Peptides against a protein of PDB entry 3VA4. Designs and how they scored, part 42

Target 1, 107 residues: chain A of PDB entry 3VA4
Amino acid sequence: EPIGQLRLFSGTHGPERDFPLYLGKNVVGRSPDCSVALPFPSISKQHAVIEISAWNKAPILQDCGSLNGTQIVKPPRVLPPGVSHRLRDQELILFADFPCQYHRLDV

## One batch from the design tools (peptide; made by RFdiffusion4, then SolubleMPNN)

Design b2_p9_3_s4 (from b2_p9_3 with P1A E6V)
Fold by OpenDDE base, seed 5:
Structure b2_p9_3_s4 (fold): chain B 107 residues (1-107), chain A 9 residues (1-9)
Amino acid sequence: as target 1 above (107 residues)
Amino acid sequence: APPPAVPVP
């Protein structure tokens, strides 16, 4: 069962979408086989990864050398490729220009 | 949920 969730907010692209996050690597990218598939041209095929090593540990977000970057909204920060960022519950993330939010599921 | 207003690169 999922341990977390990534929400893609609604926008010009369409309605809100919720993606379950599981133990292991959850790849965010344009490729259809990504765990979090964001089929938009500004998203890299393999854009970023959210790794969950245990249910009681904060997930780790890493940009995978994406073209248009990964950013944390508050406080504002561009994530350098390959640098681990510990996700906070309810954290707002930009993959390219697409706003998303991570939240922990109560399981 | 409504999206937040955030800076867009």
Scores: peptide ipSAE 0.072, ipTM 0.784, DockQ to the pose 0.069
Fold by OpenDDE base, seed 1:
Structure b2_p9_3_s4 (fold): chain B 107 residues (1-107), chain A 9 residues (1-9)
Amino acid sequence: as target 1 above (107 residues)
Amino acid sequence: APPPAVPVP
């Protein structure tokens, strides 16, 4: 059962997509086997990871040394590779140029 | 939902 959701907003790439997030590692990347598969050239094969523990449902986001970066929108900042960022509900994230939003599910 | 206005580097 998913305990979170990552929304990829619609754009020139296509329609909106919602990805379920589960306990453990949710890898964001261009590779098709990623939990959050973003099949776009500007996304690294393994771009970032959203990790959720059983102890704390609040996800930790880390950039995995991506080429085009991972950013938090509010306040704007680029996440240094490997540095943990605790996601807040409704937080807006840029993976490269792709805007996404984390949503905590009420389960 | 429509995408938010987001600053892009």
Scores: peptide ipSAE 0.070, ipTM 0.775, DockQ to the pose 0.067
Fold by OpenDDE base, seed 2:
Structure b2_p9_3_s4 (fold): chain B 107 residues (1-107), chain A 9 residues (1-9)
Amino acid sequence: as target 1 above (107 residues)
Amino acid sequence: APPPAVPVP
């Protein structure tokens, strides 16, 4: 069962989408085989990764050297490629210009 | 849920 969820908010691209997150690597990217597939041209094929090593540990977000970047909204931060960021529950993330939100699921 | 107001590049 999923341990977390990543929400892509609605926008000009279309309606809201929810992606389940599991133990291990959850790749965010334009490629259709990504766990979080965002089929938009401004998203890199492998844009970022959300790694969940255990059910009771905060996920790690890393940008994978994306073209258009990964940002944390509050407080605003551009994530350098490959640098680990521990996700907080309800954290707002920009993949390129697409706003998303991580939340932990109660399992 | 409605999208939040966030700064974008």
Scores: peptide ipSAE 0.072, ipTM 0.785, DockQ to the pose 0.067
Fold by OpenDDE base, seed 4:
Parts: structure tokens; C-alpha cells; sequence
Structure b2_p9_3_s4 (fold): chain B 107 residues (1-107), chain A 9 residues (1-9)
């Protein structure tokens, strides 16, 4: 069962998509084998990682040295590569220019 | 649902 969810908001790229997040590493990237596959040119093949541990449901987000970056919206912050950011429920994230939202599931 | 207004670089 998923522990969280990442929503990709609708945009010029297409409709909204929801991606389940599981324990362990959930890779965000353009590669089709990513847990969160964002098949867009501005997304790096392995752009970022959302890691969820069994002892703490709050995910850790890290940018993987992406070309176009990863940002938190509120408060605005560019995430340096490899630096851990603890995601809050309902947090808004930009992968490159794609707005997403993390949702913590009650499981 | 429509996306919220978020700043995009």
C-alpha cells in the first residue's frame, strides 16, 4: 500500500496525474522506470528522490543534481543537490517548472 | 483539480 502520493498538476503537458509513493526510494525523473515518471525534456532522467522510511512517514526529498533544479514553493527555496529536505503534508514542489504536491496518506 | 498559482522560475 502507498504511504504517500505525489500529484502532478495539470498543465500544457497534459492532465493531472497521481503517483503513489512507497517505503524506500521513489525516484522522480524522465526515465520510464522511475517511480514518478515525468517524461518531459526539462526533467532529468533521474531528477530527484523521495525516500520514505518505516520509522518516519515524513518523506525526505533530495535533488539528484538535476539540470533544471528542484524547488520548494512555500517558503521559496532552491534545493541544493543531495541536501535532504523533509516534506510536509500538502507541500508544493517544483521539479524544473512542473508544479507538484505531496500528500501524506493515513495508513 | 486546477493547479494552485505557484511561482515558476
Amino acid sequence: as target 1 above (107 residues)
Amino acid sequence: APPPAVPVP
Scores: peptide ipSAE 0.072, ipTM 0.779, DockQ to the pose 0.064

Design b2_p9_4_s1 (from b2_p9_4, 5 letters changed)
Fold by OpenDDE base, seed 3:
Structure b2_p9_4_s1 (fold): chain B 107 residues (1-107), chain A 9 residues (1-9)
Amino acid sequence: as target 1 above (107 residues)
Amino acid sequence: SAAAVAALL
């Protein structure tokens, strides 16, 4: 049962895509085995991780030492590698230059 | 896309 969703907005890469997020570690990256597979050259193979420890806890986002970084849009913030960021519902995230949005699902 | 740009504003 998915607890959250990560939306990749539409762009030159193609249409919008929604990725379900589950309990545990949801890896964001270019590698095809990632939970959130973003097959784009500017995305690192293991770019970031969204960890959900419990359904009633805010997910934790960490950059995994990606080449092109992970940023929060509002308020603007560059995430240093390995530093925990607690995601808010509807948070807008840039993985490299790809805009995404986290959404908490009502389970 | 226009929607993606708007989402960032």
Scores: peptide ipSAE 0.056, ipTM 0.747, DockQ to the pose 0.030
Fold by OpenDDE base, seed 4:
Structure b2_p9_4_s1 (fold): chain B 107 residues (1-107), chain A 9 residues (1-9)
Amino acid sequence: as target 1 above (107 residues)
Amino acid sequence: SAAAVAALL
């Protein structure tokens, strides 16, 4: 059962898409085997990871040393590679220039 | 929504 959701907003790339997030590591990247597969050239093969632990309700986001970075929108902040960021519900994230939103599911 | 994101960027 999914613990959260990552929404990729609509844009020039196409329509909105929702990705389920599960316990453990949810890799965000261009590779098709990523949990959150974003098949766009500006996204690194393994761009970032959203890790969800049973003991912590809030996911941890880390950039994996991506080429074009991972940023929090509000307040604006570039995430240094490998540094843990605790996601808040409804938080807005940029993977490269792709806007996304994290949503915690009530499960 | 995409519009909400655009307002924040």
Scores: peptide ipSAE 0.055, ipTM 0.742, DockQ to the pose 0.029
Fold by OpenDDE base, seed 5:
Structure b2_p9_4_s1 (fold): chain B 107 residues (1-107), chain A 9 residues (1-9)
Amino acid sequence: as target 1 above (107 residues)
Amino acid sequence: SAAAVAALL
């Protein structure tokens, strides 16, 4: 069962999409084999990773050296490549220009 | 979407 969810908000690219997040590494990227596949040109093939080590620990987000970056919205912060960011529930994230939201599931 | 814009503010 998924431990969390990443929501891609609707936009010019199409409707909202919800991606389940599991224990381990959930890769965000343009490549179709990514856990969170965002098939858009501005997304790097392997853009970022959300690592969930345990159900009772906050996930860690890292940018993987993406071309167009990963940002936290509130408060605004650009994530340097490879630097661990502990995700808060309901956190808003920009992968390039694509707004997403992390949600912890009560499982 | 309206929800996406509102969420970012």
Scores: peptide ipSAE 0.057, ipTM 0.747, DockQ to the pose 0.029
Fold by OpenDDE base, seed 1:
Structure b2_p9_4_s1 (fold): chain B 107 residues (1-107), chain A 9 residues (1-9)
Amino acid sequence: as target 1 above (107 residues)
Amino acid sequence: SAAAVAALL
């Protein structure tokens, strides 16, 4: 069962896409093996990770030393590699220049 | 929406 969802907003790349997030590590990256596969040149093969533990339903986001970075939109902030950021429901994230939104699923 | 994100940036 998915615990959360990451939405990639529509853009020049195409339509909106939703990715389910599960317990454990959800890797965000260009590699097709990633839980959140963003097959775009500006995304690193392993760009970031969203980890959800059994003890805490709230995800932890970390940039994995990506080339083009990971940012929080509000308040604006670039995430240093490996630094844990606790995701809030409806939080807006930029992976490189791709806007996404985290949504906590109720059930 | 994408427009909403653009407004925040």
Scores: peptide ipSAE 0.058, ipTM 0.744, DockQ to the pose 0.030

Design b2_p9_4_s2 (from b2_p9_4, 5 letters changed)
Fold by OpenDDE base, seed 2:
Structure b2_p9_4_s2 (fold): chain B 107 residues (1-107), chain A 9 residues (1-9)
Amino acid sequence: as target 1 above (107 residues)
Amino acid sequence: EAERLASLL
């Protein structure tokens, strides 16, 4: 069962979408085989990864050397490629220009 | 949309 959720907010691309996050590596990217598939030109084929090692541990977000980057919104921070960032519940993330929000599910 | 923007700010 899903342990977390990544919400892609609505925008010019279309309506809001919710992606379930599971134990292990959840790849964010343009490729259709990604766990979080964001089929937009500005998203790298393999853009970032959200790794969840246990239900009671904060997920780790890493940028995978994406072209247009990964950023945390509050406080603002650009994530260098490969550097681990521990996600907080309700954290707001930009993949390129696409705003998303991580939500921990209470299961 | 307004709710979204408020969340991001």
Scores: peptide ipSAE 0.123, ipTM 0.754, DockQ to the pose 0.027
Fold by OpenDDE base, seed 4:
Structure b2_p9_4_s2 (fold): chain B 107 residues (1-107), chain A 9 residues (1-9)
Amino acid sequence: as target 1 above (107 residues)
Amino acid sequence: EAERLASLL
């Protein structure tokens, strides 16, 4: 069952999309094999990873050395590759120029 | 759209 959700806001690319997040690694990237597949040229094939552990439902976000980066919106922060960031509920994230929001599900 | 903008600011 999904532990969280990543929402991709609507934009020039198209409508809003919601991606379920599960226990373990949830890879964000352009590759269709990614848990969060963002098929856009500015997104790296393997852009970032959202990891959720059994003992801590709060996800850890890491950029995977993406070309166009990963940023936290509030407070503004560029995530260096491989540096762990603990996601808060409703946290806003930029993968390249694509705004997303993490939502913790009540399960 | 207004809600989206408000959430990002």
Scores: peptide ipSAE 0.113, ipTM 0.742, DockQ to the pose 0.026
Fold by OpenDDE base, seed 3:
Structure b2_p9_4_s2 (fold): chain B 107 residues (1-107), chain A 9 residues (1-9)
Amino acid sequence: as target 1 above (107 residues)
Amino acid sequence: EAERLASLL
């Protein structure tokens, strides 16, 4: 069962999509085998990773050296490649120009 | 969509 969710907001690319997040590494990227597959040219094949080590711990987000970056919306900041960022519930994230939102599921 | 925009601001 998923313990988290990443929502890709609707946009010019299409409707909103929700991706389940599980324990372990959830890769965000353009490659079809990614846990969070975002098939858009501005997204790197292996763009970022959301690692969830336990159901009761905040997930860790890391940019994987993506071409177009990973940013936190509030407060706004660019995440340096490989630097761990602990995700807060309801956190808004930009993968390139795609707005997403992480939220913890009640399980 | 309105909720989304409010969240991003």
Scores: peptide ipSAE 0.125, ipTM 0.750, DockQ to the pose 0.026
Fold by OpenDDE base, seed 5:
Structure b2_p9_4_s2 (fold): chain B 107 residues (1-107), chain A 9 residues (1-9)
Amino acid sequence: as target 1 above (107 residues)
Amino acid sequence: EAERLASLL
């Protein structure tokens, strides 16, 4: 059962997409076997990871040493590779230039 | 505002 959701906003790349997030590691990347597969050339094959250790704990976002980076929007901040960032509900994230939003599901 | 800028990148 999904515990969270990552929304990729619509843009020049195409329509909005919602990705379910589960317990464990949810890898964000260009590789098709990623949990959050973003098949765009500016996204690294293994770009970032959203780790959910428990349903009652905030997810942790880490950049995996991506080429084009991972950023939070409010306030704007580039995430250093491998450094844990606790996701807030409704957090706005940039993977490279792709705007996304994390949402906690009430299940 | 920051969201709009981000969406345009």
Scores: peptide ipSAE 0.092, ipTM 0.748, DockQ to the pose 0.038

Design b2_p9_4_s3 (from b2_p9_4, 5 letters changed)
Fold by OpenDDE base, seed 4:
Structure b2_p9_4_s3 (fold): chain B 107 residues (1-107), chain A 9 residues (1-9)
Amino acid sequence: as target 1 above (107 residues)
Amino acid sequence: SAAFIASLL
C-alpha cells in the first residue's frame, strides 16, 4: 500500500504524472527501473532517493550526486549529495528543472 | 494549471 505520492507537474515534457511511494527506498531517476522513473535527459539515471521508514512514515529525501541537482522550493535550498532532508506534506521539489510535489497519503 | 504552478514556485 502506498504511503505517499510524488506528483510531477505538467510541462513541456508532457502531462502531469503521479507516482506512488512505498515503505523503503523509492529511487528517482531516468532509469526505467526506478520507482519514480523520469525519462528525461537532464535527470540522472539514479538522481535521488525518497526513503520512507515504518516508524514515522515521513520521507527522507537525498540527492544521489546527480548532475543537475535537487532543490527544495520553499524555503529555497539546494540539497548537497547524501544529506538527508525530511519531506513535509505538500513540499515542492525540483529534480533538475522538473517541479514535483510530495503528498502524504492518509493511510 | 500553469497559473497555480507559477504561484507555488
Scores: peptide ipSAE 0.133, ipTM 0.765, DockQ to the pose 0.027
Fold by OpenDDE base, seed 1:
Structure b2_p9_4_s3 (fold): chain B 107 residues (1-107), chain A 9 residues (1-9)
Amino acid sequence: as target 1 above (107 residues)
Amino acid sequence: SAAFIASLL
């Protein structure tokens, strides 16, 4: 069952979409086989990864060396490639210019 | 909401 959720907010690309996040690696990217598939040209094929461990349900976000980057919104921070960032519940993230929000599910 | 997010950006 899903442990978390990533919400892509509505925008010029279309309506809001929710993606389930599971134990292990959840790849964010343009490739259709990504767990969080964002089929937009500014998103790298494998853009970032959200990893959830059995020991700590707070996910670790890493940018995978994406072209257009991964940023935390509040406070603003660019994530260097491969550097672990522990996600907080309801944290706002930019993948390239696409705003998303992580939500922890209480299951 | 998208409007809320826009206010934060």
Scores: peptide ipSAE 0.164, ipTM 0.779, DockQ to the pose 0.030
Fold by OpenDDE base, seed 2:
Structure b2_p9_4_s3 (fold): chain B 107 residues (1-107), chain A 9 residues (1-9)
Amino acid sequence: as target 1 above (107 residues)
Amino acid sequence: SAAFIASLL
């Protein structure tokens, strides 16, 4: 069962989507085989990764050298490629210009 | 949504 969730908020691209997150590497990208598949041209094929090592540890977000970047919204920061960012529950993330939110599931 | 906007501010 999933231990986290990534929500893509609704926008001009379409309705809200929720993606389950599991132990291990959850790749965010345009490629259809990504755990979090965001099929938009501004998203890199393998854009970022959310790695969850244990249910009781904060996930690690890393940008994978994406073209249009990965940002944390509040407080605002641009994530350098390959640098680990520990996600907090309810954290707001921009993959390119697509707003998302990480949610830790209570399981 | 209002909730979304509020979350970004």
Scores: peptide ipSAE 0.141, ipTM 0.758, DockQ to the pose 0.026
Fold by OpenDDE base, seed 5:
Structure b2_p9_4_s3 (fold): chain B 107 residues (1-107), chain A 9 residues (1-9)
Amino acid sequence: as target 1 above (107 residues)
Amino acid sequence: SAAFIASLL
């Protein structure tokens, strides 16, 4: 059962996509075996990770040393590689130039 | 908002 969701907003790349997030490490990247597979050249093969350690704890986002970076939109912040960022519900994230939104699911 | 997201693309 998914604990959260990552939404990739629609754009020139195509329609909106919703990715379920589960307990453990949810890797965001261009590689097809990633939990959140973003098959775009500006996304690193292993770009970032969203770790959910428990259903009642906020997920932790870390950039994995990506080429084009990971940013939080509001308030704006570039995430240094490997530095933990606690995700808030409805948080807007840029993986490279791709806007996404984290949403906590009611379980 | 949708408008804000569009501005990021």
Scores: peptide ipSAE 0.143, ipTM 0.763, DockQ to the pose 0.033

Design b2_p9_4_s4 (from b2_p9_4, 7 letters changed)
Fold by OpenDDE base, seed 4:
Structure b2_p9_4_s4 (fold): chain B 107 residues (1-107), chain A 9 residues (1-9)
Amino acid sequence: as target 1 above (107 residues)
Amino acid sequence: SSAEIAAKL
């Protein structure tokens, strides 16, 4: 069962999409085999990783050396590649210029 | 902007 959800907000790219997040590594990227597949040219093939462990269900977000970066909106922060960021519930994230929101599910 | 993102919530 999913532990969390990543919401891609609607925009010029199209409608809103919700992606389930599971225990382990959830790769965010342009490649179609990514857990969070964002098929847009400004997204790197493997852009970032959201990792969720069994002992700590708060996800860890890491940028994977993406071309156009990963940012936290509030407070504003550009994530250096490979640096762990613990996601808070309802946190707003930019993958390149695509706004997303993490939501912790009640399980 | 942050305001534009907030409006989507």
Scores: peptide ipSAE 0.038, ipTM 0.693, DockQ to the pose 0.030
Fold by OpenDDE base, seed 3:
Structure b2_p9_4_s4 (fold): chain B 107 residues (1-107), chain A 9 residues (1-9)
Amino acid sequence: as target 1 above (107 residues)
Amino acid sequence: SSAEIAAKL
């Protein structure tokens, strides 16, 4: 049972996709073995990581030194590599040019 | 960009 969700909004790449997030490290990247696999050339093989330590704690997002970066939309800011960012429910994130949204699931 | 994302919500 997932405790979080990362939604990739629809775009030129295709339809919307929802990725379940679980306890532990959820890697976001182009590699097919990533928890959140985004098979696009502008996404790094190991782009970022969303770590969830407990169901009642905010996840931590970290960019893994990606080529095209990870940004928070509101307020807008680029995440420095390796710096922890606590995700808020409904947070809007850009992995390279791809808009996504984190959603905390109430289980 | 921000507006485009907001429109998807």
Scores: peptide ipSAE 0.040, ipTM 0.699, DockQ to the pose 0.031
Fold by OpenDDE base, seed 2:
Structure b2_p9_4_s4 (fold): chain B 107 residues (1-107), chain A 9 residues (1-9)
Amino acid sequence: as target 1 above (107 residues)
Amino acid sequence: SSAEIAAKL
């Protein structure tokens, strides 16, 4: 059962998409093998990872040395590769230039 | 920007 959700907002690329997040590592990337597959050229094959170690702990977001970076929107912050960022519910994230939002599920 | 993203919510 999913613990969280990552929403990719609608844009020029197409409609909104929601990706379930589970315990463990949820890889964000262009590769179709990724838990959060974003098949866009500006997204690295393995762009970032959202790790959820427990349902009652904040997920950890790490950029995996992506080409076009990972950013937190509010407050604005570029995430250095490999540095842990604890996600807050409703956190707005940019993977390259693709806006997303993390949502904690109540399950 | 955050405002542009917020407008999508």
Scores: peptide ipSAE 0.039, ipTM 0.707, DockQ to the pose 0.031
Fold by OpenDDE base, seed 1:
Structure b2_p9_4_s4 (fold): chain B 107 residues (1-107), chain A 9 residues (1-9)
Amino acid sequence: as target 1 above (107 residues)
Amino acid sequence: SSAEIAAKL
């Protein structure tokens, strides 16, 4: 069962989508084999990774050297490639220009 | 913008 969820908000690309997040690495990217598959041209094939450990279940987000970047919305901040960012519950994230929200599932 | 995203919540 999923430990977290990543929500892609609705937009010009289409409707809202929810992606389950599990222990280990959850790759965000354009490639269809990604855990969080965002099939949009502005998303890198392997754009970012959300890693969840069993220790505290607070995800670590890292940009994987994506072309169009990964940003935290508030406070606004661009994540340098490979730098760990600990996600807060309900954190708002931009992968390229696609707004998403992380949600911790209490299971 | 942050405000636009917040409106979706």
Scores: peptide ipSAE 0.038, ipTM 0.695, DockQ to the pose 0.030

Design b2_p9_5_s1 (from b2_p9_5, 6 letters changed)
Fold by OpenDDE base, seed 3:
Structure b2_p9_5_s1 (fold): chain B 107 residues (1-107), chain A 9 residues (1-9)
Amino acid sequence: as target 1 above (107 residues)
Amino acid sequence: MAAFLASQL
């Protein structure tokens, strides 16, 4: 059962996509074997990771040294590579130029 | 994209 969700908003790339997030490491990247596979050239093969240690703990987002970066939208901030960012429910994230939203599921 | 847009306001 998924603990969270990452929503990729609709855009020029196509329709909205919702990715389930599970306990452990959820890799965001261009590689097809990523938990959150974003098959776009501006996304690094392994771009970032969302780690969920427990259902009752805030997930940790880290950029993996991506080419085009990972940003928090509000307040605006570029995430330095490898620095842990504790995700808030409904938080808006940019992976390169792709807007996403993290949502904690009620399970 | 409604949620994203709303969050920007």
Scores: peptide ipSAE 0.053, ipTM 0.709, DockQ to the pose 0.025
Fold by OpenDDE base, seed 5:
Structure b2_p9_5_s1 (fold): chain B 107 residues (1-107), chain A 9 residues (1-9)
Amino acid sequence: as target 1 above (107 residues)
Amino acid sequence: MAAFLASQL
């Protein structure tokens, strides 16, 4: 069962979408086989990864060397490729210019 | 809303 959720907010691209996050690696990218498939040209085929090692540990976000980057919104920060960022509940993330939010599920 | 606004900056 899902341990977390990544929400893509609604925008010019379309409506809100919620993606379940599971134990292991949840790849964010333009490729349709990504766990979090964002089929937009500004998203890299494999853009980032959210890794959940255990249900009781904060997920780790890494940019995968994306073209248009991954950013944390508050406080604003560009994530260097391959550097681990521990996600906080309700954290706001930009993949390229697409706003998303991580949410921990109570399961 | 906050995320959307931030993405526009």
Scores: peptide ipSAE 0.052, ipTM 0.715, DockQ to the pose 0.037
Fold by OpenDDE base, seed 1:
Structure b2_p9_5_s1 (fold): chain B 107 residues (1-107), chain A 9 residues (1-9)
Amino acid sequence: as target 1 above (107 residues)
Amino acid sequence: MAAFLASQL
């Protein structure tokens, strides 16, 4: 049962894609075995992690020392590697230059 | 529109 969703908006790379997020670690990266697989050259093989606990369903986002970084859009902020950021519902995120949105599911 | 705004930052 997915607890959240990460949406990759449409762009020059192709159409919109939605990725389910589950309890535990959801790795964002270029590697095909990532929970959120973004097969683009500017994305690191293991770029970031979205961790969701059973106690608090608000995800924690951390950059994993990616080459091109992870940013919060509003307010604009670069995430230092390994620093925890608690995601808000509908929050906009940049992985490298790819705009994404986190959505909290009710179920 | 959200994607557009994000891309501008």
Scores: peptide ipSAE 0.055, ipTM 0.715, DockQ to the pose 0.034
Fold by OpenDDE base, seed 4:
Structure b2_p9_5_s1 (fold): chain B 107 residues (1-107), chain A 9 residues (1-9)
Amino acid sequence: as target 1 above (107 residues)
Amino acid sequence: MAAFLASQL
């Protein structure tokens, strides 16, 4: 069962897409085998990871040393590689220039 | 739309 959702907002790349997030590691990246596959040139093959544990269902986001970075929008913050950020419900994230939103599912 | 606009600020 999905614990959360990552929404990629619509843009020049195409329509909105929703990705389910599960317990464990949810890799965000350009590679097609990523849990959150963002097949865009500015996204690194393995860009970031959203990890959800059973004891704490609030996800931890880490940038994986991506080329174009990962940022939190409110308050604005660039995530240094490997630094843990605990995602809040409805938090807005930029993977490179792509705006996304995390949503906690009520399960 | 609002969320998208906010992400660009």
Scores: peptide ipSAE 0.054, ipTM 0.711, DockQ to the pose 0.032

